Peptides against a protein of PDB entry 6FRK. Designs and how they scored, part 22

Target 1, 411 residues: chain A of PDB entry 6FRK
Amino acid sequence: NEEVLNAMLKEVCTALLEADVNIKLVKQLRENVKSAIDLEEMASGLNKRKMIQHAVFKELVKLVDPGVKAWTPTKGKQNVIMFVGLQGSGKTTTCSKLAYYYQRKGWKTCLICADTFRAGAFDQLKQNATKARIPFYGSYTEMDPVIIASEGVEKFKNENFEIIIVDTSGRHKQEDSLFEEMLQVANAIQPDNIVYVMDASIGQACEAQAKAFKDKVDVASVIVTKLDGHAKGGGALSAVAATKSPIIFIGTGEHIDDFEPFKTQPFISKLLGMGDIEGLIDKVNELKLDDNEALIEKLKHGQFTLRDMYEQFQNIMKMGPFSQILGMIPGFGTDFMSKGNEQESMARLKKLMTIMDSMNDQELDSTDGAKVFSKQPGRIQRVARGSGVSTRDVQELLTQYTKFAQMVKKM

## One batch from the design tools (peptide; aimed at target 1 L326)

Design b1_p12_7_s3 (made by RFdiffusion4, then SolubleMPNN; from b1_p12_7, 5 letters changed)
Fold by OpenDDE base, seed 5:
Structure b1_p12_7_s3 (fold): chain B 411 residues (1-411), chain A 12 residues (1-12)
Amino acid sequence: as target 1 above (411 residues)
Amino acid sequence: LVKFLKELLNLL
């Protein structure tokens, strides 16, 4: 029994190390799981695999919980949020995403660019803020980030802004001058929350980096970025352990909407390759797919049209990057789509939609669309010419549709 | 719905 437990724990530990979980945390987890499992209860015929999975899941949940309540802004007050993090962490993009998140929730939100070191930092922030219709402050002439941050915070406090986000300079690696500048800015503006932005792709470096920031400034929150990439998110556990601060949000792509509140259970489920069915359901519900009730009723009756397929392709495109959607489905690992395959899959989806845009209502709304085309081959030639594709491409789409419609009839 | 999405994504 102990040998079987040790073998299963070795597989889990290997998978966690491959997910960029810190070696020390993996060792501690292994010891905690061993202490939590009664070997005598395992002998009584209980499903050993389920017990180990549950124990591992429970210990990972504890590693993500710092035991500190996440800071939340107070409605009707001026809440100053300072962002800190390395250059290339996605800090500036994350400032815009957080500002947009609060704006969509009905908060009066603004952005301050106190990054004087990076050429074009203010232009980048201004472009992002303008696209999202978020008020912004910064300077092209002032070189002191303390002056810019102080003036911007005072301006937006006087204008009764509720969320005041301050972006700071990010430098390459542990430069003492950067940490001194961040401390001077923090002392001048007296932020209600300091957010450390971490790139999940830095893997085993997450602990040392997160600690270096926490040792200099009072980091109270963590945001993890680039969870759309090959980063399995194990570095997030290292950031929580080092900062003793909760993860409040995750960045899941390049779009301003690719930003969500951190949820512990879905994150750990995804980290273990169990998928995130709950997050997939939530993401489907957030799309306000009122049309999903009508679709669900059609699906229950075994009805599926080319129009229904087109609408589902539009919905998939609105859900964001395919790599993330796949990573939410149990049995699709995060590695199933390389970055190259995502653009190709989007291009393929757009091509299929362009073919359907050349179809008429009789073709789109038929419960047997493939039979409509088979009875009148001239329709295939019309659609092919209208969409600029081969007759073979249209036949391949109809073959895919037919397979799908047959599956729906068996549901 | 998840099974449906899975099969749609497998067509891509």
Scores: peptide ipSAE 0.028, ipTM 0.670, DockQ to the pose 0.183
OpenDDE base, seeds 1, 2, 3, 4: peptide ipSAE 0.025, 0.025, 0.026, 0.027; ipTM 0.642, 0.639, 0.654, 0.650

Design b1_p12_7_s4 (made by RFdiffusion4, then SolubleMPNN; from b1_p12_7, 5 letters changed)
Fold by OpenDDE base, seed 3:
Structure b1_p12_7_s4 (fold): chain B 411 residues (1-411), chain A 12 residues (1-12)
Amino acid sequence: as target 1 above (411 residues)
Amino acid sequence: EVEFLLELLKLL
């Protein structure tokens, strides 16, 4: 029994190390899991794999909980949120995402660019803010980030803004001059929350980086970025361990909407490759697909048209990046979609939709669309010419549709 | 419903 436990724990530890979980945290987790598993309960014929998975899951949930309640903004107050983190961490993009998140929730939100170090920082922030219709402040002439931050915070306090987000200089490296600048800005504006933005793709460097920020600045919240496709998220555990601060949000892609409140259970489920069916259900429900009831009734009757397939492709496109959606499916590991495959899958989906845009209502609304085309091959040639594709591409679409319609008839 | 969308996604 102990040999089997040790073998299974070795596999889990290897997978966690491959997920960029810090070696110290993996060792501690292994010891905690060993201490939490009763070897006598393992002897009773219970599924040893499920027991170990549950024990691992429970210990990972503890690793993402710093035991500190996350700061939340107070409605009707001026809440100053200062962002800190390295250049390339996604900090500036995350400021815009957070501002947009609060704006969509009916908060009076604004952005301040206190990054004087990076050429074009203010233009980038201004572009992002303008696209999102978020009020912004910054200077093209002032070089002191303390002055810009102070003036911007004062301006937006006087205008009764509720969420005042301050973006700071990130620099390329941890330098004492960066930390001094951040401390001077923090002292001047007296932020209600300091958010450390961490790139999940930096792997084993997450601990050392997060610690260096926490040792210099009173980080109270963490946002983890680039959890799209390649980042297995193990660095997030390192950030929580080092900062002793909760993860409040995650950045899941490049779009302004690729930003969500951190949920512990879904995150650990994804980290273990268990998928996130709950997050997928939530994401489907958030789309407010009014036509879902009509589709469900058609599916119950074994009816599925090319139009129904087109509408589902539109729904899939509204869910966001395919890497995220597939990463929510159990057995689709984070490795299944490289960023290259996501763009290719989206291009493939758009190509299929473009083929269907060249179909007529009789073809789209037929309960046996493939048979309509098989009976009159001239339809395939018309659709191919209309969509600028080969007759083979139309036949491949019809073959996919036929497989799907046959599956629906078996449901 | 979710299972159906999942199977659509697996075909892509």
Scores: peptide ipSAE 0.029, ipTM 0.724, DockQ to the pose 0.142
OpenDDE base, seeds 1, 2, 4, 5: peptide ipSAE 0.028, 0.027, 0.027, 0.028; ipTM 0.712, 0.697, 0.708, 0.707; seed 2 fails the geometry check

Design b1_p12_8 (made by RFdiffusion4)
Pose (drawn by RFdiffusion4):
Structure b1_p12_8 (pose): chain A 374 residues (1-38, 47-273, 303-411), chain P 12 residues (1-12)
Amino acid sequence: NEEVLNAMLKEVCTALLEADVNIKLVKQLRENVKSAIDNKRKMIQHAVFKELVKLVDPGVKAWTPTKGKQNVIMFVGLQGSGKTTTCSKLAYYYQRKGWKTCLICADTFRAGAFDQLKQNATKARIPFYGSYTEMDPVIIASEGVEKFKNENFEIIIVDTSGRHKQEDSLFEEMLQVANAIQPDNIVYVMDASIGQACEAQAKAFKDKVDVASVIVTKLDGHAKGGGALSAVAATKSPIIFIGTGEHIDDFEPFKTQPFISKLLGQFTLRDMYEQFQNIMKMGPFSQILGMIPGFGTDFMSKGNEQESMARLKKLMTIMDSMNDQELDSTDGAKVFSKQPGRIQRVARGSGVSTRDVQELLTQYTKFAQMVKKM
Amino acid sequence: EEVHEVLESLAE
């Protein structure tokens, strides 16, 4: 049985290693689902599913904008990850939700960058800012957020150039662009086909600049996006959106369950009964109930107080014979009144008859009356 | 007091 756990566990470790999941997290997840584990494919895959939900959970809720206030969003990520494409996907998302959204092109390096964001904004009917001539992105971002602030826009999305960590020149310039415009949220856009080099770059981005949200693009293809587990652990940020194509409407919010599945592949007879059950539990205590001075009108009249401390076990064989629908019903007496066929099965395996209940049903009716009167 | 009255009613 120890060999059936390991053959089926190394087959999921290969399923995650092929889904570009970091080898550090696969080896760690393997001994996490081995230590926490101490119709067969369900008792195993349910334990694997709960261990994955434990990894995709960063514990941090997403940054959401406030209507009537200026929200500056700054995009960061590697070269070619889809920042300019996801810039228009997001401005189009909020603009359709009713936000005064606008775009700013703070890329002064990549050829045809302002022309790219201009044509994406021209098509989606979204205001845009940038420059063919201005070579300083700190100047383009500052003079753009200033312009769209004096025009009272609520979503101001600043696009930046692609950068990698070994370029300290572009990492300083990213930190100065973030210090000039002071964004309310910084989004780390990552390609879904990224391999093992993802945790190092995503961590260096978190160190130089404060990353609070992660977007995973190019998920409409074969890439399952396992590199996102390493960006969530590195940036400490949840995934808010995913990209699912080249167009502006190929964009939707991140849901954890489908991504993990792809990455993996009035008084009733019942109340009359519980009040009785507590009066039998407090039943050997009936002599305490006759203690009150001037209240002892009677005690154990006709000896029938002894069987009121014996009827509740026989009535329990009826509850023992009851399932969770009759037991958890608001009116435990209405489930059997409509279907007196349930009065026969309660009588079979519990040894009580269907006759005994007629005297109980009268005793029930009287008890149900004096509680609605209570 | 109320539990005693319930027991008197059951004795009846």

Design b1_p12_8_s1 (made by RFdiffusion4, then SolubleMPNN; from b1_p12_8, 8 letters changed)
Fold by OpenDDE base, seed 4:
Structure b1_p12_8_s1 (fold): chain B 411 residues (1-411), chain A 12 residues (1-12)
Amino acid sequence: as target 1 above (411 residues)
Amino acid sequence: TILKKILEELSE
């Protein structure tokens, strides 16, 4: 039993290391899992795999919990949020995402560019802010970030902004001059929250980077970026461990909307390849798919039409990058993403929709769409010609519909 | 749940 446990823990440890979890954290987790597993309960014939998985899940949840409550802005106050982090961490983009997030929630939000080091930093921020209709401040001539930050914060406080986000210089390396600049800015503006932005794709370097920032600046919150890429999110654990600060948000893509509040359980579930059902539900709910209730009610009665399938494909397409959606579904692990590029999957969905666009209302609204086509094979030929596809492609769609309708009836 | 099932079937 101990050998089996050790073998399973070795596999888990390997998977966590491959997920960019810091080696020290993996070792600690291994020992904590071993101590949490009652070997006597394992002997009783309980599903050893499920028990180990549960123990691992619990210990990972502890690793992302710094034991400190996340800072939250106060409504009706001026909340100054200072961003810190390296160049390429997604800091500037994340400032815009956070500003947009609060703006969509009805907060009076603004952006300040205090990055004087990077040429075009202000233009980039201005471009992002303008696209999102977020008020912004910066200078083309002032080189002191302290002056820009102070003036911008004062301006927006006087204009009764509730969320005042200050973007700072990131530079390419941890330089003492950068940290001194950050401290000077922080001292001048007295931020209510200092957010460290970390790129998850840097893997094992996450700990050292996060620690270097925490040792110099009073980081109170962490935002992890580039979780849509090859980063499996293990760097997030390293950031929490090093900063002792909660992850408040995650960046999940390049779009301004590819930004979500951090949720511990969904994140750990996704990290373990269990999927993110809650995040999927939340994302579906954010789409305000008003017709979902009517569809759910039809589905409860075992009614499922080709139109209902079409509407679901539209919903999938509205959810954003297909890779992200798939990554939220349990069982769609990394291996599924490896088999098809996102573009191919979207092209496949679009092809299926194009086939259905050539169907008539009688075909789309039939509770037995496959039977309608089977009774009149000429319909398949018409739809194939109308959509520019083979009769085989239409038959494959009808086969998929039939499988789906059968699954719905079993719900 | 519905979306999950659709995506599962599309992955096959």
Scores: peptide ipSAE 0.033, ipTM 0.569, DockQ to the pose 0.093
OpenDDE base, seeds 1, 2, 3, 5: peptide ipSAE 0.019, 0.023, 0.011, 0.032; ipTM 0.454, 0.491, 0.484, 0.547

Design b1_p12_8_s2 (made by RFdiffusion4, then SolubleMPNN; from b1_p12_8, 9 letters changed)
Fold by OpenDDE base, seed 5:
Parts: sequence; C-alpha cells; structure tokens
Structure b1_p12_8_s2 (fold): chain B 411 residues (1-411), chain A 12 residues (1-12)
Amino acid sequence: as target 1 above (411 residues)
Amino acid sequence: DLLKKLLEELSK
C-alpha cells in the first residue's frame, strides 16, 4: 500500500512540476498529502485513487489561499489601485481589463499612465482606454511618474471617480532605480490596493520575481496573465506563497473581456487537468443565456433536438474565443490552445451551423432528428445542396447529434 | 456536462 501511494504521489508531483509549480511547494505538498492519508483507511477497500486525488486537491487549495481576505473597492468612495509588475507581464493591458470590468459593473472608472520609461506607453494606454470608453490621464512632456500619478489621482478624485487605476513602469529585477521610483509613486498616491501583475509563462521564476516586488512595496493582490498560453498556471502558487496575497483576477487572452475573477476550485481543477467545469458553468451563467434554463429542463427530461444542439453552438460562440472554452474542458490540454486550432474549431462549428441552417423546423424540432432523416433520405440530399456540403457531411452531423442525444438520455 | 461533451466531439 505504501509503494502504491508513493508511485501515485510521484506521478502527481511530476505533473505539478510540469505545470510550473515550484519544487519546494511540490515537496511540501507531497509530505502534507502523505501525512493526511491514513494507510489503514486505504486498506479498508476505499478507492485509493479518489482519496489521493481529494487529498492533493485539498492541499493545493490551501497553497492558493494566503489566509487573507481579498481587497474589494468601496462604492461611493475613491479607490486608488496601483499596478506593479515586470515589463511584458501584460500589466498595461490588465489595467484596461480591470477598468473595463468595473465599468461594466457600473463603477465610475479611470486610468492613469505613470509609465514614463517605456516609449509609447501612454499611446498604448490611450488606445486601449479610448476603445473601451474609459477616461484616462497621462503626459507626453512630464517625465516624473510621481508628478503624473499625483496629478492624475487628484484630478480623478475631484471628478468623483470610484476606481482610479495607476499603471507604472515595468521593471527588470536588476533595476534598483526603477524599484525606488515605484516606491516613490506608492508613497505619493497612497493606493488603497497594490496589484502585482504576473505572467504565468515565466514558470519557476514566479517566486523570485513576486518576492522582489513584495520586498519593495506592500503588494496586497495578485493578477495572473497569459493563462491562455502554454503556462498551466503553477507559478501562481509561487506568487501567492511569496506575496502572501490572494489572486484576485486572471487574464485568459488578448481581448479586453478575457478577464475573470479568480476562483480557487476551478483553477486547481484546471491545474490538475480535471478541467474547469465550474468556471465554464459560471461563465455560461454570466452570459445571461436565458435559453439555458429551457435547455436544462429539456435535458432533465432526456429530450435533445437538432435545434437544441444549434442553440448550444450559438452559446459557445457567444462565450468568446473558443480556445479559452476548450482550455476549461478536461482533456483539452494547453496544446489545443494554439491560435491555429481556435480558428479551425470555430470554422468547424460554423460549418455545422450552416448545415443546420438548411434544415426545416420539422427536422430541427424532432426529438429523433436522425430517424427523420433515415426515413426520408431525400432530406439529406436537400440539406446537402442547401448548405453547399456533401451528403457525407450531413450524415456525419447526424451521427454526432445521435451520439449527443444518447448521452442526454443517460443523464 | 453536455457543453463539455459537445466541445469534445467538435475537437475530434
């Protein structure tokens, strides 16, 4: 029993290391899981695999929880949020995403560009802010970020803005002068929250970078970016451990809407390759897809039509980039998140929808659409001609539909 | 569950 446990723990530890989880955290996790599993309970015929999975999941949840409540803005007050992070971390883009997130929730939001080091930083922020209709402040002539940040914060406080986001110069670990500038900005504007933006793709470097920022400024929140890429997000555990600060949001792509509140359970499920079914459900519910309640009722009754399948495809298209949705599904590894696979998956979905657009209401609304087509083969030929596809493409769609309808009847 | 299964079949 101990040999089997050690073998399974070795596989889990390997998978966590491949997910960019820090070696020290993986070692600690292994020790904690080994101490939490009673070998006597494992002898009683309980599903050893489920027990180990549950123990690993529970210990990973503890590693993501710093034991500190996340800062939240107060309505009707001026909340100053300072962003800090490395150059190329996605900090400037994340400022715009956070401002847009609060704006969509009915907060009066604005952006300040206090990045005087990077040429075109203000133009980039201005472009992003203008596209999102977010008020912004910055200077083309002032070179002191303390002056720009102070003037911008004062301006937007006087205009009764509720969310005032300050973007700062991105830095490398060896630039002590830029770290002092960051501290001067923080001291001048007295932010209510300091957000460290971390790129998930830096892997094992996450701990050392997060610590370098926390040692200079009072980081109270973490945002992890580039979770749409090859990074499995294991570096986020290192950032929480180093900063002792909660992850508040994640960036999941390049679009301004590719930004979501951090959820511990879904994140750990994704990290373990279990998929983020809960985050998918939450994202589906946030889209106010009223049509989902009617579908869920039909599914409970074991009914599934070609129209119901079409509506689900429309819902998938409304959720945004298909790569993000696939990356939430167990077995769709990060390798499927390549830009080429997203376009191909969307093109395939659109092709299936175009075939269904050539179907009539009797075909779409039948509880056994495949039987309707099998009884009258002339329908397949009509749909194929109408959609500009082969009769084989229509038969493949009907085969997929039949498989789904059989799965629904078993739910 | 259904959405997951739909996406799994679309990826094949």
Scores: peptide ipSAE 0.029, ipTM 0.603, DockQ to the pose 0.081
OpenDDE base, seeds 1, 2, 3, 4: peptide ipSAE 0.033, 0.016, 0.007, 0.027; ipTM 0.558, 0.502, 0.430, 0.685; seed 1 fails the geometry check

Design b1_p12_8_s3 (made by RFdiffusion4, then SolubleMPNN; from b1_p12_8, 8 letters changed)
Fold by OpenDDE base, seed 2:
Structure b1_p12_8_s3 (fold): chain B 411 residues (1-411), chain A 12 residues (1-12)
Amino acid sequence: as target 1 above (411 residues)
Amino acid sequence: NLLLEILRELSE
């Protein structure tokens, strides 16, 4: 029994290390799991694998919970949020994402660019802010980030902004000059929250980086970025362990909408390759598919049209990056779609939609769309010409439709 | 379920 436990724990530890979980945390987790598993209870015929999985899951949940309540902004007050992090961490992009998140929730939100070190930092922030219609402040001439931050915070306080986000300068390395600048800015503006932004893709370096920031700056919140890539998120555990601060949000892509509140359970489930069915359901529900009831009713009757398929393709496109959606499905590993395959899949989806855009209402709304085309082959040629594709491409679409329609009839 | 199956088929 101990040998079996040790073998299974070795596999889990290997998987966690491959997920960029820090070696010290993996060792601690292994010890905690061993202490939590009563070997006597394992003798009782319980599914040893499920017990170990549950114990591992429980200990990982504890590792991402610092036991500290996350800071939340107060409605109707002026909340100053200072961002800190290395250059390339996604800090500036994350400032815009957070500003947009609060703006969409009806908060009076603004952005301040106190990055005087990076050429074009203010232009980049201005472009992002303008695109999102977020008020911004910065300077092309002032080189002191303390002056810019102080003036910007004062300006937006006087204008009764509720969320005042200050982006600071990053550096390529942990430099004492960076930390001194951050402290000077923090002392000048007296932020209500300091957010550390960490790139998940840096792997084992997450601990050392997060520790260096926490040792110099009073980090109260963590945002983890680049969780859309090959980063399996293990670095997030290191950030929490080092900062003793909660993860409040995650960045899941390059778009301004690729930003979500951190949820512990879904994150750990994804980290373990168990998928995130709950998050998938939430995303499907957030699409406000008012027609979901009508679709569900059709599906209950085994009815599925080409239009219904088109609508589902539109919904898939609204859910975000295809790789992220697949990574939420149990049994689809994070590596299932290389970045190349995602672009190809999206291009394929768009091609299928373009073919359907050349179909008429009779073809789209038929309960047996494939039969409509089989009875009148001239329709295939018309659609092919209208969409600029081969007759074979239209036949492949109809084959795909037939496959889905058969699945619906079996539901 | 259908959406998941569509996603699955598009991933293959």
Scores: peptide ipSAE 0.031, ipTM 0.669, DockQ to the pose 0.070
OpenDDE base, seeds 1, 3, 4, 5: peptide ipSAE 0.031, 0.028, 0.030, 0.029; ipTM 0.685, 0.646, 0.661, 0.649

Design b1_p12_8_s4 (made by RFdiffusion4, then SolubleMPNN; from b1_p12_8, 8 letters changed)
Fold by OpenDDE base, seed 2:
Structure b1_p12_8_s4 (fold): chain B 411 residues (1-411), chain A 12 residues (1-12)
Amino acid sequence: as target 1 above (411 residues)
Amino acid sequence: EILKNILLELSE
């Protein structure tokens, strides 16, 4: 039993390391999971795999929880939010995303560019802010970020802004001069929240980066960016561990709307390759598709047809960034996302839909579509010919459908 | 919740 546990834990540890989880955290997780698993309960015939998965999930949830309540802005007050982070972390883009998020929620929001180090920083912020219709402040002539930040904060306080976001200079490397500048700005403006922005794609460097910021600046919140890329998000655990600060938002793309409140459960599910079901549900609900109620009703009755799957693929195609949505669907994420850009993922869905377009109503509306095809293999050949695909492609579609339909029946 | 359970089972 201990050998089996150790083998499974080794696989989990390998997967977590491949997800950019810090080696120290993986070791700690392994010890915590090993201590949380009662070996005596494992002897009782419980599904050892499920028990280990649950223990791993539970311990990952603890690693993402700093035990500190996230700062939240107070409505009708002036809330100063200072952003800190390295250049290329997505800090400036994230300032605009956060400003836009609060503006869309009816907060009087503004942006201050206190990045005097990077040429064109103010122009970039101005462009982003103007596109989002967010008021902004900055200077083309003032080189002291303390002066710009102070003047901007004072201006927007006097204009009764509720959310005042201050973007600071980023550097390419951890430099003492950067931290000194950040401290001077923080001391001058007295921010209500300091947000550290971290790029998830830096992998194992996340710990060292997050620690360096926390050791110098009173980081109270973390935002993790570039979670749409190759970054599996393991660096976020390192950021929480190092900063002892909650992740408040995640950046999930390049667009201003590619920004969402951090949710622990979906994040850990995604990290484990379980998909982000809760985020999928939230996105599906946000679409206000009237057809969702009809689908939910069918799903409650354990009914799922090939037509229902087709309609879901249509809905997914309407949801926008398709790569993000497929990555949220368990089983599709691994097979569909592993090599494909968004266009390839869309092409795969369109291919599946084209196969289904060659099916008849009896095949599409059958509550056991796979059985209809298994009883009459000539249907597979007809559909394959009609859609210009192999019989194997049709069988793969039916296999996917069967997996979905089996899950719906277990619900 | 329903989609959540479906998707959880697909991940197994």
Scores: peptide ipSAE 0.000, ipTM 0.327, DockQ to the pose 0.057
OpenDDE base, seeds 1, 3, 4, 5: peptide ipSAE 0.000, 0.005, 0.000, 0.030; ipTM 0.329, 0.384, 0.381, 0.521; seeds 1, 3, 4, 5 fail the geometry check

## One batch from the design tools (peptide; aimed at target 1 L326 F332 T334 D335)

Design b2_p13_1 (made by RFdiffusion4)
Pose (drawn by RFdiffusion4):
Structure b2_p13_1 (pose): chain A 374 residues (1-38, 47-273, 303-411), chain P 13 residues (1-13)
Amino acid sequence: NEEVLNAMLKEVCTALLEADVNIKLVKQLRENVKSAIDNKRKMIQHAVFKELVKLVDPGVKAWTPTKGKQNVIMFVGLQGSGKTTTCSKLAYYYQRKGWKTCLICADTFRAGAFDQLKQNATKARIPFYGSYTEMDPVIIASEGVEKFKNENFEIIIVDTSGRHKQEDSLFEEMLQVANAIQPDNIVYVMDASIGQACEAQAKAFKDKVDVASVIVTKLDGHAKGGGALSAVAATKSPIIFIGTGEHIDDFEPFKTQPFISKLLGQFTLRDMYEQFQNIMKMGPFSQILGMIPGFGTDFMSKGNEQESMARLKKLMTIMDSMNDQELDSTDGAKVFSKQPGRIQRVARGSGVSTRDVQELLTQYTKFAQMVKKM
Amino acid sequence: LIEALEQRIQALE
């Protein structure tokens, strides 16, 4: 049985290693689902599913904008990850939700970058800012957020150039662009086909600049996006959106369950009964109930007080014979009144007859009356 | 029997 756990466990470790999941997290997840584990494919895959939900959970809720206030969003990520494409996908998302959204092109390096964001904004009917001539992105971002602030826009999305960590020049310039415009949220856009080099770059982005949200693009293809577990752990940020194509409407919020599945592949007879059950539990205590001075009108009249401390176990064979629908019903007496066929099965395996209940049903009706009167 | 149950409820009160 120890060999059936390991053959089926190394087959999921290969399923995650092929899904570009970091080898550090596969080796760690393997001994996490081995230590926490101490119709067969369901008792195994349910334990694997709960261990994955433990990893995709960063514990941090997403940054959401406030209507009526200026929200500046700054995009960061590697070269070619889809920042300019996801910039228009997000401005189009909120603009359709009713936000005064606008775009700013703070890329002064990439050829045809302002022309790219201009044509994406021209098509989606979204205001845009940038420059062919201005070579300083700190100037384009500052003079753009200033313009769209004096025009009272609520979503101001600043696009930046692609950068990698070994370029300290572009990482300083990213930190200065973030210090000039002071964004309310910084989004780390990552390609879904990224391999093992993802945790190092995503961590260096978190160190130089404050990354609070992660977007995974190019998920409409064969890439399952296992590199996102290493960006969530590095940036400490949840995934808010995913990209699912080249168009502006190929964009939707991140849901954890479908991504992990792809990455993996009035008084009743019942109340009359419980009140009785507690009066029998407090039943050997009936002599305490006759203690009150001047209240002892009677005690154990006609000896029937002894069988009121004996009927509740026989009535419990009826509850033992009951399932969760009759037991958890608001009216435990209405489930059997409509279907007196349930009065015969309660009588069979519990040894009580269907006759005994007629005297109980009268005793029930009188008890149900005096509680609605209570 | 009903009178004894009522007397129990009143003694609890």

